# Peptides against a protein of PDB entry 6FRK, part 221

Target 1, 411 residues: chain A of PDB entry 6FRK
Amino acid sequence: NEEVLNAMLKEVCTALLEADVNIKLVKQLRENVKSAIDLEEMASGLNKRKMIQHAVFKELVKLVDPGVKAWTPTKGKQNVIMFVGLQGSGKTTTCSKLAYYYQRKGWKTCLICADTFRAGAFDQLKQNATKARIPFYGSYTEMDPVIIASEGVEKFKNENFEIIIVDTSGRHKQEDSLFEEMLQVANAIQPDNIVYVMDASIGQACEAQAKAFKDKVDVASVIVTKLDGHAKGGGALSAVAATKSPIIFIGTGEHIDDFEPFKTQPFISKLLGMGDIEGLIDKVNELKLDDNEALIEKLKHGQFTLRDMYEQFQNIMKMGPFSQILGMIPGFGTDFMSKGNEQESMARLKKLMTIMDSMNDQELDSTDGAKVFSKQPGRIQRVARGSGVSTRDVQELLTQYTKFAQMVKKM

## One batch from the design tools (peptide; made by RFdiffusion4, then SolubleMPNN)

Design b2_p23_4_s4 (from b2_p23_4, 13 letters changed)
Fold by OpenDDE base, seed 2:
Structure b2_p23_4_s4 (fold): chain B 411 residues (1-411), chain A 23 residues (1-23)
Amino acid sequence: as target 1 above (411 residues)
Amino acid sequence: DDTVETLKNILKLIEELEKYLKE
């Protein structure tokens, strides 16, 4: 039994190290899991794998919990949020994502570019802010980030902004001059929250980098970026351990909406390869897909129409990136859909929907839509002409519908 | 239970859609 436990723990530790979890944290986890597992309960025929997974899960949840409540902005107040992090961490893009997140929640949000070190930093921020319709401040002439940050914060405070996000200079190395500059900016603007932005792809270096920032500036929150497929997210645990600060958001891609509040349980489940069932449930509930009792009832009776398929395609499109949806399904890796394949997949889905938009209610609501078209081939030609596609494209859609309808009948 | 079943159905539909989109 102990040999089996040690073998399974070795596999879990290997997987966590391959997921960029810091070796110290993995060692600590291994010790904590060994101490939490009652070997006598393992003898009782309980699924040893499930017990170990549960113990690992519980200890990983503790590692990502700093024991500190996340800062939250106060409505009707001026909340100053300062961003810090290395160059290439995705800090500037994350500022825009956070600003857009709060703007969509009905907060009066703005962006300040206090990065005077990087050429074109202000142009990049301005471009991102303009695309998102977010007010911004910066200078092309002022070289002191303290002056820019102070003037920008004062301006937006006077204009009664609720969320004031300050982007700072990122450097490639832990340079004392960078930390002094960050401290001077922080002292001048007195931020309500300092957010450390970390790239998940840095792996084992995450702890040392996060610690270097925390030792110089009062980091109170962490945002982890580049959690899109390639980065297994283990660096996030290292950032929490080093900063003693909660992860508040994660960046899951390049789009401005590839940004979500951090959830511990889904993240750990994904890290363990269990999928994000909770996040998928939440996303389905957010889409009110369960409110379609009529669809559920039809599916239970093995009824599936072209309209039902159309509605499911709309739901899938509302769920967002297919890669993210799939990454929530147990056993589907985040790499299952490359970004290129996702856009192509969405374009194919939209094409199918456009074909169905040219169908009539009799065709859409038929319990055997394929049979309606097979009995009257002139319908295929009408739909093809109406949607600007070939008769072959309509036949391919009907073939796909038939595959789905057969699958639903087997449910 | 109904939400979980609905989720499973959506997931299967997504899986079949993906197979089609990869073909």
Scores: peptide ipSAE 0.009, ipTM 0.369, DockQ to the pose 0.022
Fold by OpenDDE base, seed 3:
Structure b2_p23_4_s4 (fold): chain B 411 residues (1-411), chain A 23 residues (1-23)
Amino acid sequence: as target 1 above (411 residues)
Amino acid sequence: DDTVETLKNILKLIEELEKYLKE
C-alpha cells in the first residue's frame, strides 16, 4: 500500500513539475498528502486513485489560499490601485482589463500611466483606454513617475472617481532602480491596493520574481496573466506562496474581456487537467442560455433560421474567445484555436451579424432562408446596400447558413 | 469550413451543457 501511494505521488509530483509548480511546493505537497492519507482508509478497498486525487486537490487549494482575504474596493470611495510587475508581464494590458471590468460593473473608473521608462507606454495606455472609453491621465513631457502619479491621482480624486488605477514602469529584470521608483510612487500616492502582475509562462522563475517584489513593496494582490498559452498556471501557486497575497484576477487572452475573477477550485481543476466545469457553467449562466431552450428544441427538430444563427453568433461573442470555452472542457486542449484565428473569427462573426441586421423578419425567421433569397434575388441587393457590403458577401453568408442548416438537419 | 465546424461544435457543447445544468 505505501509503495503504491509513493508511486502515485511520484506521478502527481511529475505532473505538477511539468505544470510549472515550484519544486519546493511540490515537495511540501508530497509530504502533506502523505501525512493526510490514512493508510487504513486505503485498506478498505476505496478507490486509492480518487483518495490521492482528492488529497492532492485539497493540498493545492491550501497552496492557493494565503489565509488572507482579498482586498475589495469600497463603493462611493476613491480606491487607488497601483500596479507593479516586470516588463512583458502583461501589466499595462491588465490595467486596462481591470479598469474595463470595474467600468462594466458600474464603477467610475480611470487609468493613470506613470510608466516614463518605456517609450510609447502612454500611447499604448491611451489607445486601450480610448477604445474602452475609460478616462486616462499621463504625460508626454514629464519624466518623473512620482509627479505623474501624484497629479493623476489628485485629478481623479477631485473628479470623484471610485477606481483609480496606476500603471508603473516595468524592467526586464529585478533592478534596485525599479524598486526604488515603485517605493517612491507608492509613498506619494498611498495606494489602497498594490497589485503584482505575473506572467504565468515564466514557469519556475515565478517564486523568485514574486518574492523580489514582495520584499520591496507591500504587494496585497496578485494577477496572473497569459493563462491562455502553454502555461498550466503552476506559477500562480508560487506567487501566492512567495507574496502571501491572494490571486484576485486572471488574464486569459489578449482581448480586453479576457479577464475574470480568480476562483480557486476551477483553477486547481484546470491545473490538474480536470477542466473548468464550474467556469464553463458560470459562462453558460452569464449567457442566459436557458432562454435558448426554444432554440435547442428547434435544433432537435432540424429547424434552423438566420435568426437562430444570429442568436448563436451573439452567444459566441458574449462567451468571448471560443478557445477559452473549449479550454474549459475536459479533453479539449488549448491548441484547438490559434490566438490569431480568434480575433479574425470574431471580426467575421461581427461582419455576418451586420449583414443580418439589414435583413427583415421574413428573411430571418424563414426555415429556408437561403431559398427566400434565391427566389427573389432583389433581396440580396437590398441587404447588401443596407449593410454596406457586396452582394458576394451576402451570398457567402447564405452559403454558410445553408451548410450549417444542413448540418443541423443531420443532428 | 472551419467556421461551420466550429459552430457545430459550439451547438453540441451547448446541448451537453444544458444536460449538465438540468442534472
Scores: peptide ipSAE 0.007, ipTM 0.309, DockQ to the pose 0.104
Fold by OpenDDE base, seed 5:
Structure b2_p23_4_s4 (fold): chain B 411 residues (1-411), chain A 23 residues (1-23)
Amino acid sequence: as target 1 above (411 residues)
Amino acid sequence: DDTVETLKNILKLIEELEKYLKE
């Protein structure tokens, strides 16, 4: 019995190391699991594998719980949230995702770019903020991040903003100058929350990086990015262990909606390859797919319009990356959709929607949309000019629509 | 062809998810 337990624990430890869980945490987990497993209960005919999995699951849940309550913004107050993290962690993108999340929840949200080190940081923030209709502040001429942060925070406090997010300079390496700048900014604006943004794909380096930030600034929250990737997220455990701060959100892709509140149970289930059934159910419920009963009924009747296709593209874009949805289903590995195809697929969908935005109701609501365009070629030229695309791009859309409509008729 | 197959798979997945939510 003990030999079988040791063999199974070795396999679990190997899988956790392959999931980027820190070697010290894996060793501690192995000892804790050995202590938690009653070998006498194993004799009672319970599946030894299931008991070990349950013990491992409980210990992993404990590792992501820092025992500290997550900071939450106060409604009707000005809440200043400062972001810190290395360059390439996804920090700037995550600022926009968090701002958009709070805006969608009915908070008056704004963004400040206090990154003076990276060329084009303000342009990137401005582009993301403008797309999401989020107010922003920054400078092209001011080089002191303390001045920019202070002026921006004061401006947005005076305008009664509730969520004020400050993006700071990242560095390529841990440099003392970065930490000094972060401390100067933090002292000037006195943030209500400091968020450390960490890239999950850095693997075993997560602990050392997270610790270096916590030792220099009062990190109170963690956001983990790039969990859509080959990274199984084991680095998140290292971040919590090092910072003693809760993970509040995860970034699950490149889209602004690829951002969700952190849930411990689903995350650990996914880390163990059990899938995220709860997160899948929540995501499906958030999509209000019940409103698709009318669409499913139309599909059952073999009716499919360009408008129905447009609504489907909207639903797909709301669902976020399809690879993430598949990766939430037990037994569907993340490898089922090659990553490179997803951004290209989303860009293709957005292009197709932009073409359809230039169509009229008669074209969109026709049960034979391709025939409407074939009968009057001037419609193709109008739509092409209206959407800024070639006539070939419109013809390709109509060809795809025709293939879809034929499939729906065969269903 | 790949986009059409992808969308078909998504529609099937949506239908399967709806069945799973109604069960």
Scores: peptide ipSAE 0.007, ipTM 0.292, DockQ to the pose 0.155
Fold by OpenDDE base, seed 4:
Structure b2_p23_4_s4 (fold): chain B 411 residues (1-411), chain A 23 residues (1-23)
Amino acid sequence: as target 1 above (411 residues)
Amino acid sequence: DDTVETLKNILKLIEELEKYLKE
């Protein structure tokens, strides 16, 4: 029993290290899991793998909980939020995402660019802010980030903004000068919250970097970025451990909407490759559930029409990036759809929907749509002409529908 | 093939959701 436990723990530890979880945390987790598992209860024939997985899950949940309540903005007050983090962490993009999040929630939100080190920093922020219709402040001529931050904060306080987000410089090579600049900015503007932005893809370096920031600046919140890539987010555990600060949001892509409040259970589930069933249920529930229940019931009865397929395509399009949906399904890795494949897949889906938009109700609602088209080949030509596609494209759609309808009938 | 795979994924999703909702 102990040998089997040790073998399974070794596999889990290897998987966690491959997920960029810090080696110290993995060692601690191993000992905690070993202590939490009663070897006598494991003898009773319970699925040892599920028990170990559950113990690992519980210990990972504890690692993302710093025991500190997340800061939240106060309605009707001026809340100053300072962003800190390395260059390339997605800090500037994340400032815009957070601003947009609060704006959509009905907060009077603005952005300040206090990154004077990068020549294009203000232009990048301005472009993002303008696209999102977020008020912004910055300078092309002022070189002191303290002056820009102070003037911007004062301006937006006087204009009664509720959320004032300050983006700072992210220097890679001169850590001491960066930290002194951050401290000077923090002292000048006296932020209500300091947010450390961390790139999930930096792996084992997350602990040392997060600690370096916390040792110089009073980091109170963490945002993890690039969780849409190959990074499983194990570095987030290291950041929480080092900063003793909660993760408040995650960035899940490049779009301004690819930003969500942090949820512990979904995050750990995704980290372990268990999928995000809760986030998927939430997204499916944001879709009209009533239409989905009727579909599920039809699928259970082996009924599947071209209309049912069209409605599924609409649902997929409403759920957003297909990579995110797939990444929520257990056993589908984030790698299943490269960003290029996602846009192409969405374009293919839209093309298929355009073909179906040229079908009539008899064709869409037939329990054997393929047979309707096979009996009257002139329908294929009509649909092809109506949708501006080849007869081959319509035949390919019908072939795909037939394959799927056959799978549904076998369920 | 990609559409069939997409549809398989939706079905797997539905199956996993159904399992989760029954638990």
Scores: peptide ipSAE 0.008, ipTM 0.325, DockQ to the pose 0.136

Design b2_p23_5_s1 (from b2_p23_5, 11 letters changed)
Fold by OpenDDE base, seed 2:
Structure b2_p23_5_s1 (fold): chain B 411 residues (1-411), chain A 23 residues (1-23)
Amino acid sequence: as target 1 above (411 residues)
Amino acid sequence: ELEELKKLAELRKLLEELREEEE
């Protein structure tokens, strides 16, 4: 029993290290899991793998919980949020994403560019803010970030803004001058929250970077970016451990909507390759897919029509980026997110839907759509002409539908 | 709900497997 436990823990520890989890945290986790597993319960024929996975899951949840309640903005008050982080962390983009998130929730939100170090920082922020219709402040002439931040905060306080986001200078290296500047800005504007933005792709460097920021400024929240890429998110655990601050949001892509509130359970499930079932539920519920019950009932009966496939393609298109949808499905590892251009995949689905738009109700609502077309090949030629595609493209669609319908019958 | 979501997940898995077979 102990040998089996040690072998499984070795596999889990290897997977966590490959997910950029800090070696110290992995060692602590291993000892905590060993201490939490009752070897007597493992002897009673319980699925040893499930028990170890559950123990690992519980200890990972504890590592993501800093024991500190996340700061939340107060409605009808002026909430000043200062962003800090290295250049290239996605800090400026994340400021815009957070501003847009609160704006969509009906908060009076604005952005301040206090990055005087990077040429074009204000132009970049202005471009992002203008696209999202977010009010912004900055200067092309003022070089002191303290003056810009102070004037911008005062301006937007006087205009009764509820969310005032201040973007600061990032640098490529931990420089004392950067930390002094951040401290001067923080002292001048007295932010209600200081958000550290971290790039998940830096892997094992996450701990040292997060610690360096926390040692100089009072970081109270963490945002992790670039979780859509090759980064498995293990660096997030290191950031929480170093900052003793909660992760409040994650960035999941380049789009302004590729931003979500951090949820511990879904994140740990994804880190373990279990998928984000809870986030999938939430996305399905947000889409008001009331028609999902009728579809699920049909799927339970092994019935699947071309119309049901069309509705599923519409639902997938409404859910947004395929990478985000797939990353929420159990057993879709990070390797599935790296394969294929999302735009090309959306174009393929849209092509298939355009072919189905040329089908009639008898073809769409048949429980054996492929057989309807096989019995009357003239239908394929009609649909091909109607949709402006080849007869081969229609046959490929029918082949895909047949594969789907066969799998639905096996489900 | 969890079984239904597993079925939806399996259907999406299938959509992706079929997409990968087209590439």
Scores: peptide ipSAE 0.000, ipTM 0.271, DockQ to the pose 0.090; fails the geometry check
Fold by OpenDDE base, seed 5:
Structure b2_p23_5_s1 (fold): chain B 411 residues (1-411), chain A 23 residues (1-23)
Amino acid sequence: as target 1 above (411 residues)
Amino acid sequence: ELEELKKLAELRKLLEELREEEE
């Protein structure tokens, strides 16, 4: 029994190390799991694998819980949120994502660019803020981040903004000058929350980076970015352990909507390759897919039109990043994330939808759309010209549709 | 909830097949 336990724990430890979980945390987890498993209960015919998985899951849940309640903004007050993190962590993009999240929740939100070091930082923030219709402040001429942050915070306090997000300068390396600048900005604006933004793709370096920030500035919250890529998120455990601060949000793609509140159980389930059934149910419920009884009935009858395909592509685009959706179903997450950039998949879907926007109702609502186009090749040329694509691109769409429609007929 | 999950799984299977054919 102990040999079997040790073998299974070795496999779990290997999988956690391959998920970028810190070696010290993996060792501690192994010892805690061994202490939590009653070997006598394992003798009672319970699935030993399920017991070990459950014990591992419980210990991972403890590792992502710092025992500190997350800061939350107060409605009707001015809440100043300062962002800190390395250059390339996704900090500037995450400021815009958080601002957009609060704006969608009905908060009066604004953005301040206090990054004077990176050329084009203010232009990037301005571009993101303008697209999301978020008010912003910054300077092209002022080089002191303390002045910019102070003036911006004062301006937006006077205008009764509820959420005031301040983006700071990142550096390529941990430099004392960066930490001094962050402290000067923090002292000038007196933030209600300091958010550390961490890139999940840095793997085993997450602990050392998160610790270096916590030792210099009063980090109260963590946001983990780039969880859409090959990063299995094990670095997030290291960030919580080092900062003793809760993860409040995760960035799950490059789009402004690729941002969600952190949930412990779904995250650990995903880390273990168990999928995120709860997050999938929540996303399904957010989409109000209940209105698709008509589609379920059509699918049950083996009917699938180009319009039905278009509506499904719209639903996928509303669900957000395809990689996130795939990572939420047990057994689909690992192999599908390896093969393509999420942006390329979304660009492909958008291209297909643009082709279908040039189709007429007779083409879209036909139960045999491919046959309608095959009988009248002039339709392909019309759609190609209308959508600005080649006739080959339209034929590829019709080939894809035909495969979908054949699959639906086999259901 | 289970029907919605099945629908999402079907949609995913369809999209996987689309990716495998573009390789």
Scores: peptide ipSAE 0.000, ipTM 0.253, DockQ to the pose 0.107; fails the geometry check
Fold by OpenDDE base, seed 4:
Structure b2_p23_5_s1 (fold): chain B 411 residues (1-411), chain A 23 residues (1-23)
Amino acid sequence: as target 1 above (411 residues)
Amino acid sequence: ELEELKKLAELRKLLEELREEEE
């Protein structure tokens, strides 16, 4: 029992490390999960794998909850939001995304460019703001970010703006001069919220970076960017741990609309490679996919048939473009969202279904479909001829089914 | 919720296996 637990915990720990979760957090999670299971195993004959998965999920939810309520803007007040973060973190783009988010909700929103260090920072902000029809302020001549930030905040306060977003200078490194500048800006404008923007792709560096910012400025919120790439977002846990501040939004792409409020459950599901379970459930419910109660009961009993697999493929096809389903299943990277791969993946599913259409009820409804075919190889040849495929294609399908059915039996 | 989670985790693993065979 303990060997199986330790093996499964090792796999989970490896997956979390590959998701850029900090080694210290992974160790702590392992200890907490082990302690939680050792307490629960005394009480319930539940499947150990389910208990481990639930315990891991529960402990990850705790890691993204700093125990501090997220700051929210007050309607009818002037809310100053200062952005901080390294160059390349997506800070400037995220300022525009946040401004656009509030503008779409009917907030009078504006942007201030207080980045005097990067050549063309103001032009970039101006371009983004103009495209989104967001009012902006900045200077081509003023080199002091404190002056620009102060003048911009005063201007937009006088014009009764409700959301005033200040973008600051980023540096390539954790430089003392950057932190001094950020502190001077923060002291001058007295922001209601300081948002730390973190690139999820920096991996194991997230903890040290987030800590360096929190030690110098009173970070109250975190935004994580580049969660559309290969970054599984494990660095976000490090940022929350270091800043003791909630993640308020995530950036999910390059477009101004690729920005969403942070949700704990979907994010942890994404991190574990379980998908956006809430979004998939919502989409499944919207599609009124038939009462899969019978399938749920079979899965509870570790029963899975070729018919059950066929019905799942039908459900996937009913959900629309495979890329959209896969995009909702995080860990299927942007490469799977290519229009080419979607058509190929849908063609592959259709091919598998066509093979299954040539199976009989005894083959489809057997709880050990692969064994039915292995005992009578003539069935493979019949199905292959009926579906116009090779005997190898049928064997590959049966191999996939066997792997899936073995997984369901372990559940 | 836990059962829906299981179905989705299973579906994901099936899709991952399908992807690994396309790569």
Scores: peptide ipSAE 0.000, ipTM 0.265, DockQ to the pose 0.045; fails the geometry check
Fold by OpenDDE base, seed 3:
Structure b2_p23_5_s1 (fold): chain B 411 residues (1-411), chain A 23 residues (1-23)
Amino acid sequence: as target 1 above (411 residues)
Amino acid sequence: ELEELKKLAELRKLLEELREEEE
C-alpha cells in the first residue's frame, strides 16, 4: 500500500513540477499528503486514486490560501492602490484592467503613471486609459516618480475618486534602485493596498522574485498575469508562499476584459488539468446565456439557422478570447488557439456577422439557409453587394454554415 | 471557426448538464 501511494505521489509531483510548482512546495505537499492519507482507510476498498487526488487538491488549496483576508476597497472612501512588479510582468496592462474592472462595477476610478524609467510608459497608460474612458495622470517632463505619484494622488483625492491606481517603474531584475524608488513612492502616497504583479510564465523564479518584493515593500495582494496559453500557473503558489498575501485577480489575456477575481478552487482545478467549470459557468452566466435556452433547445433538435450561427458569434465575441473559454473546458488542451489567432478569429467572426447583417429574415431563419441561397443564386449577389464582400466570401460563409448545421444534426 | 462553434455547443450542453446536477 505504501509503495503504491509513493508511486502515485511521484506521478503527481512530476505533474506539479511540470506545472511550474516550486520544488520546495512540491516536497512539502508530498509530505502533507502522506500524513493526511490513512493507509488503513485506503485498504478498505476506497478508490485510492480519488483519495490521493482529493488530498492533493486539498493541500494545493491550502498553498494558495495565505490565511489572510484579501484587502477590498471601501465604498465612499479614497482607496490608493500601488502596483509593483518587474518589467514585462504585465503590470501597466493590469493597472488598466483593474481600473476598468472597478469602473464597470460603478467605482469612480483613475490611473496614475509613476513610471519615469521606461520610455513611453505614460503614452502606453494614456492610450489604454483613453480607450477605456478612465481618467489618468502623469508627466512627460517630471522625472521623479515620487512627485508624479504624490501630485496625482492629491489631484484625484481632491476630485473625490474612490479608486486611485498608481503604476510604478519596473526593472528587468531585482535592483536596489528599483526597490528604493518603490519604497519612496509607497512612503509618499501611503497606499491602502500594494499589489505585486507576477508573470505566471517565469516558472521556478516566482518564489525568489515575490520574496524580493515582499522584503522591500509591504505587498498585501498578488495579481498573476499571463495565465492564458501555456502558463500552467504553478508559480502563483510560490508567490503566495513568499508574500504571504492572497491572489486577488488573474490576468487571462491581452484584452482589457481578460481579467477576473481570483477563485481558489477553479484555479487549482485548472492547474491540475481538471478545467475551470465553475469559472466557465460564471462567465456564461455573466453573458446572460439563459436567453439562449431557445437556441440550446433548437440544437438538441438538430435545428440550426444562420440566425442561430449569428447569435453564437455574438456570444463568442462577448465571452472574449475563445481560447480562454476552451482552456476552461475539461479535455480541451491549451494548444488549440495560438495567441495570434484570437484577434484574427475575432476579425473573421466580425466579417461573417457583417455578411449576415445583409441577409433577410427568410434567409437567416431558414432551417436550411444554404439551400435557400442555392435555389436562388441572386441572393448571394445581393448579400455580397450589401456587405461589400465578394460572392466567394458569401459562399464560404454558407459552406461553414452547412458544415456546422450537419454537425448539429449529428449531435 | 467551425471546430470552435462545435466546442461551444458541447460546452453549452455540458454547462446545462452541470446546472441540472446542481439543482
Scores: peptide ipSAE 0.000, ipTM 0.268, DockQ to the pose 0.020

